# Designs tried in a protein design run: peptides against a protein of PDB entry 3T6J. Part 19

Target 1, 375 residues: chain A of PDB entry 3T6J
Amino acid sequence: PIVESYIGFIESYRDPFGSRGEFEGFVAVVNKAMSAKFERLVASAEQLLKELPWPPTFEKDKFLTPDFTSLDVLTFAGSGIPAGINIPNYDDLRQTEGFKNVSLGNVLAVAYATQREKLTFLEEDDKDLYILWKGPSFDVQVGLHELLGHGSGKLFVQDEKGAFNFDQETVINPETGEQIQSWYRSGETWDSKFSTIASSYEECRAESVGLYLCLHPQVLEIFGFEGADAEDVIYVNWLNMVRAGLLALEFYTPEAFNWRQAHMQARFVILRVLLEAGEGLVTITPTTGSDGRPDARVRLDRSKIRSVGKPALERFLRRLQVLKSTGDVAGGRALYEGYATVTDAPPECFLTLRDTVLLRKESRKLIVQPNTRLE
Target 2, 372 residues: chain A of PDB entry 3T6J as posed
Amino acid sequence: PIVESYIGFIESYRDPFGSRGEFEGFVAVVNKAMSAKFERLVASAEQLLKELPWPPTFEKDKFLTPDFTSLDVLTFAGSGIPAGINIPNYDDLRQTEGFKNVSLGNVLAVAYREKLTFLEEDDKDLYILWKGPSFDVQVGLHALLGHGSGKLFVQDEKGAFNFDQETVINPETGEQIQSWYRSGETWDSKFSTIASSYEECRAESVGLYLCLHPQVLEIFGFEGADAEDVIYVNWLNMVRAGLLALEFYTPEAFNWRQAHMQARFVILRVLLEAGEGLVTITPTTGSDGRPDARVRLDRSKIRSVGKPALERFLRRLQVLKSTGDVAGGRALYEGYATVTDAPPECFLTLRDTVLLRKESRKLIVQPNTRLE

## One batch from the design tools (peptide; aimed at target 1 E11 A83 I85)

Design b1_p12_4_s2 (made by RFdiffusion4, then SolubleMPNN; from b1_p12_4, 5 letters changed)
Fold by OpenDDE base, seed 5:
Structure b1_p12_4_s2 (fold): chain B 375 residues (1-375), chain A 12 residues (1-12)
Amino acid sequence: as target 1 above (375 residues)
Amino acid sequence: MGNSPTGVYYFD
């Protein structure tokens, strides 16, 4: 078998300022069959990057072909095991040296093992579809999230010599219609500037890229989905995200006004964006469970994903990228924290919903490391 | 150089 490993101070999720890496490591075996799908995605990456909702001037100047491998994890040491990884975690290095993507295939498989009767917050008519397509939709989302999410976008930089990596006279900010007014100076990084919101903001951008690009037929074809199956994968991917946004409330601490999980905060933000889009795209309805206690249902109107959801996500995603590229921390913080705010204001009453989420919370799954043998 | 988070936690 082909064995891959990494070890070191890598992910910064546990740093309140998003800068210091946590020590972690893994040993894994390459899944050749699934890796082949991701290689096809890599082969289409340059073209798919053009589908993202920002001008080419806000995309990397030169595409550096990354590695993308599906891995079956044998051992993982760290505070949390991801479903996918994009490394290095330095935007400057990603732009100049390239990056590597991995999907942790057997970690993804753990998420698929949900019992129907325990599946919370979904309409009954969605449960079977959700169970059927959750796995495949996750493969799509992870691939897009890592490769085209974290792997996309340009940071505008002025180097130590005063030179810019963009033409100040010709590059226009698509949000303002004006020339670029801010950028990263020498020594400034994404994490150093955006600090406390950097991790969750970037995850939100990457998740949004996944949702946005999963609508593209070429993406679905790469993963082997066509026709009705492709549409079901799209629907379940979006449904999973809005459900996750509700589940995310578990990781909010009202007393401290903070989030304890960057990905969950990101998913809540996306939920808020899609709720704001209105027009019946997403509906969260408080209900009463069979036990007589509070419950809730999330409904996503499939027919409105492209007409309502995509435009809303497009605008939001473009704003995220523009603010990131220009190093506009004030604008970025205002945007992101606005959507990340949890109150009990109607109609959603998110703090009340949080109580429902906590009430319906299931025990966290334990991921047990496998044994290997020669046959 | 600051680390940017790039992992994906699976959905519950």
Scores: peptide ipSAE 0.039, ipTM 0.691, DockQ to the pose 0.680
OpenDDE base, seeds 1, 2, 3, 4: peptide ipSAE 0.030, 0.028, 0.034, 0.033; ipTM 0.700, 0.674, 0.691, 0.665; seeds 1, 2, 3, 4 fail the geometry check

Design b1_p12_4_s3 (made by RFdiffusion4, then SolubleMPNN; from b1_p12_4, 6 letters changed)
Fold by OpenDDE base, seed 3:
Structure b1_p12_4_s3 (fold): chain B 375 residues (1-375), chain A 12 residues (1-12)
Amino acid sequence: as target 1 above (375 residues)
Amino acid sequence: MGNSPLGVVYFD
C-alpha cells in the first residue's frame, strides 16, 4: 500500500488568533479507487474555477494543478480528526507554489453510520434519502471544499517594492463598481488581517463553494452520479448543510458570545444566509418530540435550491471572496459576524433552538484505530 | 506568520 504521513505544527484552529499551529500527525493509506475520482475533479478544476461567482481578476492568475488523494487514516494524533485537508494553510503559498488536498475517506465513512432512529431534526420523508446519500454527498462536498474552496481565489497584494499583483486601473470591484480600494501590504496575510474570524470565514467560503458547485452536472458526473441520483445527492448535500447549521448551535457559547468550532460557525452562517433568502427555501419548525420534550424539524424545499438557494449563495459567496481578496477586514467582519450572531429574535429564536439542540444531542462518536492487513 | 487552520474540514 501507499502510505502517507505528516507531523508538525499544522492547523491553528486552537489558537484564538489563528496563528499558532497545533502539533499533530497522522499515518494513512492511499485509497486508490476514491483517489481516482478526485483526480478527475482535479482535471476539471481549472474549468470549474471559472464557474465561481467572481471575476477572473479575483481568481488566481495561474492555475497550479494540485494533488488530491483519498486517505484511509490508520492513526491520527491531534485534538480532532478532519474529513479533508488542504495544505499549505498560507494563501500566498497556495497562489505561488500550489497545494495538496486529501480526503480522509474512512473518517467520512464513520460519519455516515447514522441510525435512522437517532437521526434528529429531519422530516421523516427525508430520513431514508439522507441515510442513503449522506456518504456520497459528503464525498462531493469534501472534494469541492478542499480543491475549489480552499484552492480558489486571489489575494490582492502590494509587495515590498510597491508593485501590485493586479492592475489597479482596470480591475473593478464587482460589489461596488469601483476600482480596488484595499489590498494586502507586504507582510500582511489573511490570518493577520482577519484574525479571529479568519478560520471560520474561510471555512464558510469553502463550504459555500461546495454547495454552489455541487449543482454543476459535471461535478456529479465526476463522482459517478447521473439523473435522479445526481439530484438526490445535491438535495442531501444541501439538506445536510442546513441541518449542520442547526446542529452548530451546540458549539456556540452564549455567555461568551463566541464559537468553539470554526466549521460549525461557518455552517450556521450558511444556514442564516439560506434562511434570509426566504421564499420557503429553508424552514425550521419547533416541534414536540414523542417524549413530550422540545424538538425541531429542518425542511429544505428541493424545488427552490436552484431558483432561490443558488442565487442567494452566489451573492453571499461573491461578497466573501471580494472582501477576502481586497483585505477589507471591516467589511468582512461586519458581514460575517452579522450572520454569525446568535440571538433569540423571532422567527427563528436561535437561542431557544440551541436549547433544543443540546437536549437532543447525541453521544460523541469515538474513532478507533483500525486494524489493517494485506490481502 | 501563523498557519490558519483553513485546510481542514471537520464533520461531527
Scores: peptide ipSAE 0.033, ipTM 0.653, DockQ to the pose 0.688; fails the geometry check
OpenDDE base, seeds 1, 2, 4, 5: peptide ipSAE 0.027, 0.026, 0.029, 0.032; ipTM 0.638, 0.612, 0.656, 0.639; seeds 1, 2, 4, 5 fail the geometry check

Design b1_p12_4_s4 (made by RFdiffusion4, then SolubleMPNN; from b1_p12_4, 6 letters changed)
Fold by OpenDDE base, seed 3:
Structure b1_p12_4_s4 (fold): chain B 375 residues (1-375), chain A 12 residues (1-12)
Amino acid sequence: as target 1 above (375 residues)
Amino acid sequence: MGNSPTGVVYFD
């Protein structure tokens, strides 16, 4: 078997300032069959990058073909096990040197093992479809999230010699219609500038890229879905995201006004964006469970994903990228913290919903990593 | 950067 590993100070999720990495490592075996799907995605990446909702001037100057491999994890040492990874974490290196993507396939398989009777916050009519397509839809989401999410966008930089990596006279900010007024100076990074919101903001951008691009027929074709199956995969992917946004409330601490998990904060932000779009796209309804205690249901109108959801996500995703590219911390913080704020304001009453989420919380899943033997 | 699915193991 082909064995892959990494080790070092890699992820900064546990650093309040987003700069210091946690020591992490894994050993895994390559899944050749699943890797072939991701290789097809890589082959289409240059074209798919053009579908993202920002001008080419805000995208990387040249496409650097990355590696993308599906891995079955044998052992993982760290505070948490991801479903996918994009490294290195430095945007400047991603732009100039390239990057590597991995999908942790057996981690995903464990995540998909949900019993129907324990599946919370979905309509009964959606449960069977959700169970059937959660796995495949998440494979699509992870692939897009890593390759075209984390792997996309340009940072505007002025180097130590005063040279810019963009034309100051011709590049226009699509949100303002003006020339570029801010950028990263020498020694400034995404994490150093955006600090406390950097990790969650970037995860939100990557998740949004996944939702946005999964609507493209070529993406579904790459993963082997056509016709009604492709539409079901799209629906379940979006449904999973809005459900995750509700579940995210578990990781909010009201007393400290903070989030304890970057990805879950990101998913809550996306839920807020899609709720703001209105027109019946997303509905959260408080209910009473069979046990007589509070419950809730999330509904996504399938027919409004393209007409209402896509345009809302397009505008939001473009703003995320433009603010990231220009190093506009004030604008970025205002946008992101605005959507990440949790109050009990009607109609959603998110603090009340949080109590429901906590009440319906499932036991934490544990991944046990036994010995592997060659026969 | 890592992508964590809901309901598995999260970074704290």
Scores: peptide ipSAE 0.038, ipTM 0.756, DockQ to the pose 0.109
OpenDDE base, seeds 1, 2, 4, 5: peptide ipSAE 0.027, 0.028, 0.028, 0.034; ipTM 0.666, 0.628, 0.672, 0.675; seeds 1, 5 fail the geometry check

Design b1_p12_5 (made by RFdiffusion4)
Pose (drawn by RFdiffusion4):
Structure b1_p12_5 (pose): chain A 372 residues (1-112, 116-375), chain P 12 residues (1-12)
Amino acid sequence: as target 2 above (372 residues)
Amino acid sequence: FTAGDVYPSAFA
């Protein structure tokens, strides 16, 4: 459609429980030139789902060209203006018929070297160069194969299923599936507090995982002297964000104040656990004399160490999502999401530095439409 | 589900 639109109580992020949605609405025009660069990603999107760490029976049944667009926003009502979105928020529809992917083009043009804290003098160079371009990649993957992948196991009214039980097996355990989503049950209704952050984490992780693929970069025009940087800046940005996320964690209440930032911190911790000097947090000192930190990500070890930690992670997340296993999901997540002062990082002590170098986000003014 | 950073807004 020339004009794209949507509204309702949709994103569930701000409900302390994680079920009730916050009202919003938007009207934006579809840009053509930048969209083809996405519809391309949609065309070849089919294959990639099978590159995911879980078997094809642990994935959605068919596939689709649900849609991927680039929208110049006119009116976005509500608390915030997201860079991209995958909706409607009803999973059942996501599997049965489809969903949509939205990359807002003109919001970007808004959001773009001393404020590059927790990086090195190198790095921030590659950051300034490849941040913008790589942003499209991460978004495309986050929206398309982030939430586009995965399958829910639901018990329909009768004792039957939405799938064939005897032929489905859990790779982690080896047994046959003993858990699932029963009638009326949904992602939020079960995982609740975690559901948002957990699902986002899975999407971003698939983001990096498939951001390692030559084809996607060929779609975004990255290869050779190019294919490097953009991948690096992407991962580096992920780990840095994992650091900045401490600001949005409340230690007194042992509670996280956001899904994205928490998920980013989790991915950071998983990478740190992979070890092998791939990632480091150094309690440095800024030129101003105050405290500071430098995030060190060895790029040569990206495929040899980091990737395995990813596909093992995604494999577990997805496995626990399909069977709807909350116990495992939490134990696997809230354990990764835990914040403590234990070395050789001391995140409780780092958080202070993160707050000192903290940033306050900018404001996006919106135009109106007068009736003549 | 949203992707990327989210920015606040206001009407002119």

Design b1_p12_5_s1 (made by RFdiffusion4, then SolubleMPNN; from b1_p12_5, 6 letters changed)
Fold by OpenDDE base, seed 2:
Structure b1_p12_5_s1 (fold): chain B 375 residues (1-375), chain A 12 residues (1-12)
Amino acid sequence: as target 1 above (375 residues)
Amino acid sequence: ATAGPVYPVVRE
């Protein structure tokens, strides 16, 4: 077997300022069969990057072919096991040196195990479809999230010698129609500038890329989905995201106005964006459970994903990228914190919904160190 | 990195 491992100060999710890495490590075995799917995605990455909703001037100057591997984890030491990884976590290095992607396949497999009777917050008519396609759709989302999410976009930089990595005279900000007015100076990084929102903001961008690009037929073909199956995978991927946005409320602390998990905060933000789009795309309905206590249902109108959802996500995703590229912390913070705000304002009444989410909270799944054997 | 709801990174 091919063994991969890494160890060190890598992920900064536990640092309030998003800079200091948590010490973690893993040992894993390459899953050759699953890795083949991601290799096909890598082969199409350069073309798919052009489908993202920003000008080429806001994308990497040169495409660097990354590695993408599916791994079965034997042991993982850390505060949490991710479904996927993109390293390094430095945008400048991603732009100039490249990056590596991994999917922790057996972690995903554990996450796929869902009992229909315990599945919360979905309409009954969606449960079977959700159970059937959650796994495959999540593979698509993780692949896109890592490779084309974290692996996309450019930071505008002025180096210590005063040179720009972009043409200051010709590059236009697509949001303002003006020349670029802000950038990263020497020594400034994504994390150093955006600080407390950097991690969650980047995760939100990556998740949004996944949702946006999963609508592209080529992506579904790469993963082996066509026709009705492809449409179902798209639907379940979007449905899973809006459901996750509701579940995210578990990780919000109202008393401190604080989010305790970067990815879940990101998913809540996406939910807010899609709710704001209106037109019946997403509906969250408070209900009463069989036990007589509060419950809720999330509904996503499949027919409005492309007509309503995609344009809303396109605009939002473009804004995220433009603000990131230009180092516009004030604009970025205003945008992101605005969507990340949790109140009890109608019609959503998110604080009330949070009580419902907490009431329906399920036990956290745990992974135990697996064994290996000869076949 | 992508973390699902099963194994989230929680800030203490």
Scores: peptide ipSAE 0.050, ipTM 0.734, DockQ to the pose 0.284
OpenDDE base, seeds 1, 3, 4, 5: peptide ipSAE 0.036, 0.034, 0.036, 0.038; ipTM 0.728, 0.743, 0.746, 0.720; seeds 1, 3, 4, 5 fail the geometry check

Design b1_p12_5_s2 (made by RFdiffusion4, then SolubleMPNN; from b1_p12_5, 5 letters changed)
Fold by OpenDDE base, seed 4:
Structure b1_p12_5_s2 (fold): chain B 375 residues (1-375), chain A 12 residues (1-12)
Amino acid sequence: as target 1 above (375 residues)
Amino acid sequence: ATAGPVYPVVRA
């Protein structure tokens, strides 16, 4: 088998300031069949990058063909196991040297094991569809999240010699209509500037890219979905995200006004964006469970994903990127913390919904280390 | 990196 491994101080999710990496490592075997799909995605990456909702001036100057591999993990040493990885985590290296993507395929497979009777917060009519397409839709989401999420966008930089990596006279901020007024100075990084929101903000950007680009027919074709199946994959991917935004409340600590998981915070933010879009796109309805206790249902109007959801996500995603590119910490924090704030304000009453989420919390899944055998 | 819907997961 083809073996891949990595080791080092890689992910900064456990640092409150997003800067210090946790020592992590894995050993994995390449899944050739699934890797072939990601290779096709890589082959289309340069074209798909142009579909993202920012000017080319906010994208990497030179396309660098990344590697993308699906891996079956044998051992993983660290505090948490991801579904996908984009490395290195340094934006300067990503834009000048390139990057590598991996999907942890057997981790994804574990996540797919959901019993229908234990599936919370969905309408009964959506449960069978969700179970059928959760896995495939998440493969699409992970691929887009890593390759075109983390793998997209440019940081505006002034180097130690005072030179800019952008034309100050011609590059226009699409949100303000003005010239670029802020950038990263020498020694400043995404994590150092955005600090406490950096990890979650970047995950939110990457997740948003996944939702936005999964609407593109070429993406679905690459993954082998056509016709009604393609539309179902789109629907389930968006449905999974809005459901995840509700589930995310488990990871919020009201007493400390703190989020304990960056990806879940990101998913809550996306839920807030899609709720703000209105027009009946997303509805969260408090209900009563069969046990007589509080429950909830998430509804997503399939017919409004493109007409309402896409434009809302487009505007939000563009704002995320522009603020990231320009190093506008004040603007970025105002935007992101605004959507990440959890209150009990009507109509959503998120703190009340959090109580419901906690009440309906299921047992944590266990991942057991596999082994290999020569046959 | 992205975590699945069931993250965090317990390892054994």
Scores: peptide ipSAE 0.053, ipTM 0.776, DockQ to the pose 0.451
OpenDDE base, seeds 1, 2, 3, 5: peptide ipSAE 0.043, 0.045, 0.046, 0.040; ipTM 0.765, 0.749, 0.756, 0.731; seeds 3, 5 fail the geometry check

Design b1_p12_5_s3 (made by RFdiffusion4, then SolubleMPNN; from b1_p12_5, 6 letters changed)
Fold by OpenDDE base, seed 2:
Structure b1_p12_5_s3 (fold): chain B 375 residues (1-375), chain A 12 residues (1-12)
Amino acid sequence: as target 1 above (375 residues)
Amino acid sequence: STTGPVYPVVRA
């Protein structure tokens, strides 16, 4: 078998400033069969990047073919095991040197195991479909999130010699219609500028890319989905994200106005964006459970994903990218923290919903590290 | 970076 490993200070999620990496390490075996799907995605990556909702001037100047591999983890040392990884976590290096993507396949397989009776916050009519397609939709989302999420976009930089990596006279900010007025100076990075929101903001961008691009027929074809199956995968992917946005409230601490998990904060932000789109796209309905205690149901109108959801997500995703590219911390913080704010304002009453989420909280999943055998 | 939940790891 092909063995891969990495070790070091890599992920910065536990650093409030998003700068210092946590010490992690893993040993894994390449899953050749699963890697083949991601190889096809890589082969289409350059074309798919053009489908993202920003001008080419806000995308990487040169496409660098990344590696993408599905891995079965044998051992992992760290605070938590991820489903997917994109490294390095430095945008400048991603732009100039390239990057590597991995999907931790056996981690995903564990995550797919859901008992229907324990599945919370979904309509009964959606449960079977959700259970059936959660796994496949996750594969799509992880692939897009890593490869085309984290692997996309350009930072505008002025180097130490005063040279720009963009044409100041011709590049136009699509949000303002004006020339570029801000950029990263020498020594400034994404994490150093955006600091406390950098990790969650980037995860939100990557998740949004996944949702946006999963609507593209070519993406679904790469993963082997056509016709009704493709539509079901899209629906379940979006439904899962909306549900995750509700579940995210578990990781919010009202007393401190603090989020304890970057990805969950990102998913809540996406939920807020899709709720703001209105038109009946997303509905969260408080209910009463069979035990007589509070419950809730999330509904996503399938017929409105493309007509209502996509345009809303497009606008939001473009704003995220433009603010990131230009190093506009003030604008980026205002946008992101605005959507990340949790209040008890109607109609959603998110603080009340949080109580419901906590009441219905499931036991945290654990991964038991596997062993190998000769067959 | 990752999507999906992060799980605690337990040794077998």
Scores: peptide ipSAE 0.047, ipTM 0.735, DockQ to the pose 0.710
OpenDDE base, seeds 1, 3, 4, 5: peptide ipSAE 0.043, 0.043, 0.045, 0.040; ipTM 0.737, 0.742, 0.750, 0.752; seeds 3, 4 fail the geometry check

Design b1_p12_5_s4 (made by RFdiffusion4, then SolubleMPNN; from b1_p12_5, 5 letters changed)
Fold by OpenDDE base, seed 3:
Formats: C-alpha cells, sequence, structure tokens
Structure b1_p12_5_s4 (fold): chain B 375 residues (1-375), chain A 12 residues (1-12)
C-alpha cells in the first residue's frame, strides 16, 4: 500500500484570527480507485477554472497542476477530522508554488450511513433520494471545494519593491467597473487582513464554488454520473447544502454573537444567499413533529436551481472573490457578516429555528481508528 | 479543508 502522512501546524480554524495553526498529524493509505476520479478532475481543472464567475485577471496567472489523492485515514491526531484538505494554507504559495489536495474517503463514507427514520428537516419525498446520493454528491462537493474552491483566485499584491502582480491600468473590478483601488501590501496576507472572518469566508467561497461548478456537465461526467443520475447528484448536493445551512444553527452562540465552526457558518451564509434569491427556490417551513414538538422542513425546488440558484450564487461568489482579491476588508466584512447574522426576524426566524435544530439534534458521530490488513 | 458531519467543535 501507498502510505501518506503529514504532521505539523497546519489548520488555523481554532485560531480566532485564522493565523496560528493547530498541531496535527495523520497516517493514511492511498485509495487508488477513488484517486483516479480526482486525477480526472485535476486534468480538467485548468478549463474548469475558466468557468468560475470572475475575469481571468482575478484568477492565477499560471495554472499550477496540483496533486489530488483520495486517502483512507488510519489515524488522525487533531481536534477534528476533515473530509478534504487543500495545502498549503497560504494563498501566496498556492499562487506561485502550487498546492496539494486530498479527500479523506473513509471519513466521507461515515457520513453516508444515514438512517432514514432519523433524517431530519427533509421532505419525505426527498429522503430516499438524499440517502442514495448524499455520499456521491459529497464526493463531488469535496473535490470541487478543495481543488477549484481553495485552489482558485488571485490576490492582488504590491511587493516590497512597489511592483504589482497585476496591471493597474487595465485590470477592472467587475463589481464597480473601475480600476483596482485596493490590494495586499508586502507582509499582508488573507488571514492578517480578514482576521476573524477569514477562515469562514474562505470556506464559504470554496463551498460556493462546489455548488456552482457541480452544475457543469463535465464535472458530473468525471465522477461517472450521467443523465438522470447526474441531475439527482446535483439536486442532492444543493439540498444537502441548504439543509446544512439550517443544521449550522447548532454552532451559533447567540449570547456571544459568534460561530463556533467556520464551515457551518459558511453553509448558513450560503443558505441565506439562496433564500434571498427567492422565487420559491428554498423554503424552510416550521412544522410540528410526531412527538408534538417543533420541527422543520427544508425544500429545494429542483427546477429553480439553474434559473434562480445559479445566478444568485454566481453574483455572490463573484463578490466574494473580488473582495478577497482586492483585500477589501471593509466590503468583505460587511457582505459576509451581513449574511452570517442570526436574528429572529421574520419570515425565517432563525433564532427560533435554532431552538428547533437543537431540539432535533442527533448524537454526534464518532470516528474511531479502523483496522486494516494486507490481502 | 472540508468539514465532515463529525467535525467536532473544539472548545478552547
Amino acid sequence: as target 1 above (375 residues)
Amino acid sequence: ATAGEVYPVVRA
């Protein structure tokens, strides 16, 4: 077997300022069969990057072919086990030196074991489809999230010598129609500038890339889905995201006005974006459970994903990228914190929904070290 | 990184 490992200060999710890494380590075995799908995704990455909703001037100047491997984790030492990883976590290095992606396949597989009777917040008509396609759709999402989410976009930089990595005279901000008015100076980083929102904001961008690009036929083909299956995978991926946005409320602390999990905050933000799109795309309906206590249902109109959802996500994703590229912390914070705000305002009444989410909370799944053998 | 469903909230 091919064994991969890493160790060191890697992920900064536990740092409120997004800068200090947690000391982590893992040992994993390469899953060759699953890695082949991600290799095909890598082969299409340069073309797929062009499908993202920003001008080439906001994308990396030179495509650097990354590695992408599916790993079965034997042991993971850290506060949590991710489903996917993109390293290094330094945007400058990602732009100039490249990056590596991994999917933790057996971590994903654990998420596939959902009991229908315990599946919360979905319409009955969606449950079987969700159970069937949650796993495959999440593989797609993770692949896109890592490779084309974290692996996309450019930071505009002025170096210590005063040189720009972009043409100040010709590059236009697609949101304003004006020349670029802000950038990262020497020594400034994504984390140093965006600080408390940096991790969640970046995760939101990456998740949004996943949803946006999963609509591309080539992506589904790479993962082996065609026809009705491809459409079902798309639907379930989007459905899973909007459901996750509701579930995310568990990780909000009203008393502190803060989020305790960056990805869940990101998923809530995406839910808010898609709710704002309106037109019946996403509906959250408070209900009464069979036990007589509060419940809720999330509905996603499949027929409106492309017509309503995609344009809304496109606009939002472009704004995220433009604000990131230009180092516009004020604009970025205003945008992101606006969507990340949890109130009890109608019609959603998110604080009330949070109570429902907490009431319906399932026991946390645990990942334990697996056994493996040579055959 | 992508968080799985089992991603723990580590209280500092």
Scores: peptide ipSAE 0.189, ipTM 0.777, DockQ to the pose 0.270
OpenDDE base, seeds 1, 2, 4, 5: peptide ipSAE 0.057, 0.117, 0.062, 0.035; ipTM 0.764, 0.749, 0.785, 0.726; seed 5 fails the geometry check

Design b1_p12_6 (made by RFdiffusion4)
Pose (drawn by RFdiffusion4):
Structure b1_p12_6 (pose): chain A 372 residues (1-112, 116-375), chain P 12 residues (1-12)
Amino acid sequence: as target 2 above (372 residues)
Amino acid sequence: SYGAAGDVYPSA
């Protein structure tokens, strides 16, 4: 459509329980030139799902060209203006017929070297160069194969299923599936507090995982003297964001105030656990003399160490999502999402520095439409 | 479930 639109109580992020949605609405025009560079990603999107750490029976049944667009926003009502979105928010529809992927083009043109804190003098160079371009990649993957992948196991009214039980097996355990989503049950209704952050974490992780693929970069025009940087800046940005996320964590209440930031911190912790000097957090000192930190990500070890930690992570997340296993999901997540002062990082002590170097986000003014 | 990519900016 020339004009793209949508509205309702949709994103569930701000419900302390995680079920009730927050009202919003938007009207934006579809840009053509930038969209083809996405529709391309849609065309070859079919194959990639099978590159995911879980078998094809643990994935959605068919596939689709649901849609991927680039929208110049006219009116976005509500609390915030996301860079990209995958909707509608009803999973059942995501598997049965389809969903849509939205990359807002003109919001980007808004959001773009001393404020590059927690980086090094190198780095921030590659950051300034490849942040913008890589942003499209991470978004495309986050939206398309982030939530586009995965399958829910639901018990229909009768004792039957939405799948064949005897032929499905859990790679982690080896047994046959003992858990699932029953009638009326949904992602938010079960995982609740964690559902948003958990699902987002999965999407971003698939983002990096497939951001390691030559094809996708060929779609975005990155290869050779190019294919490096963008991938690096992407991962580096992910680990840095994992650091900045401390600001949005409330230690007193042992509670996270956001899904994205928390998920990013979790991915950071998983990478730190992979060890092998791949990632480091150094309690440095800024030129102003105050405290500071430098995030160190060895790029040569990206494929040899980091990737395994990823596909093992995604495999577990997805496995627990399909069977709807809350116990394992939490135990696997809230453990990763835990914030403590234990070394050789001391996140509780780092958080202060993160707050000192903290940033306050900008405001986006919006135009109106007068009736003549 | 709802999915949103990237940072979210507040409106004026």

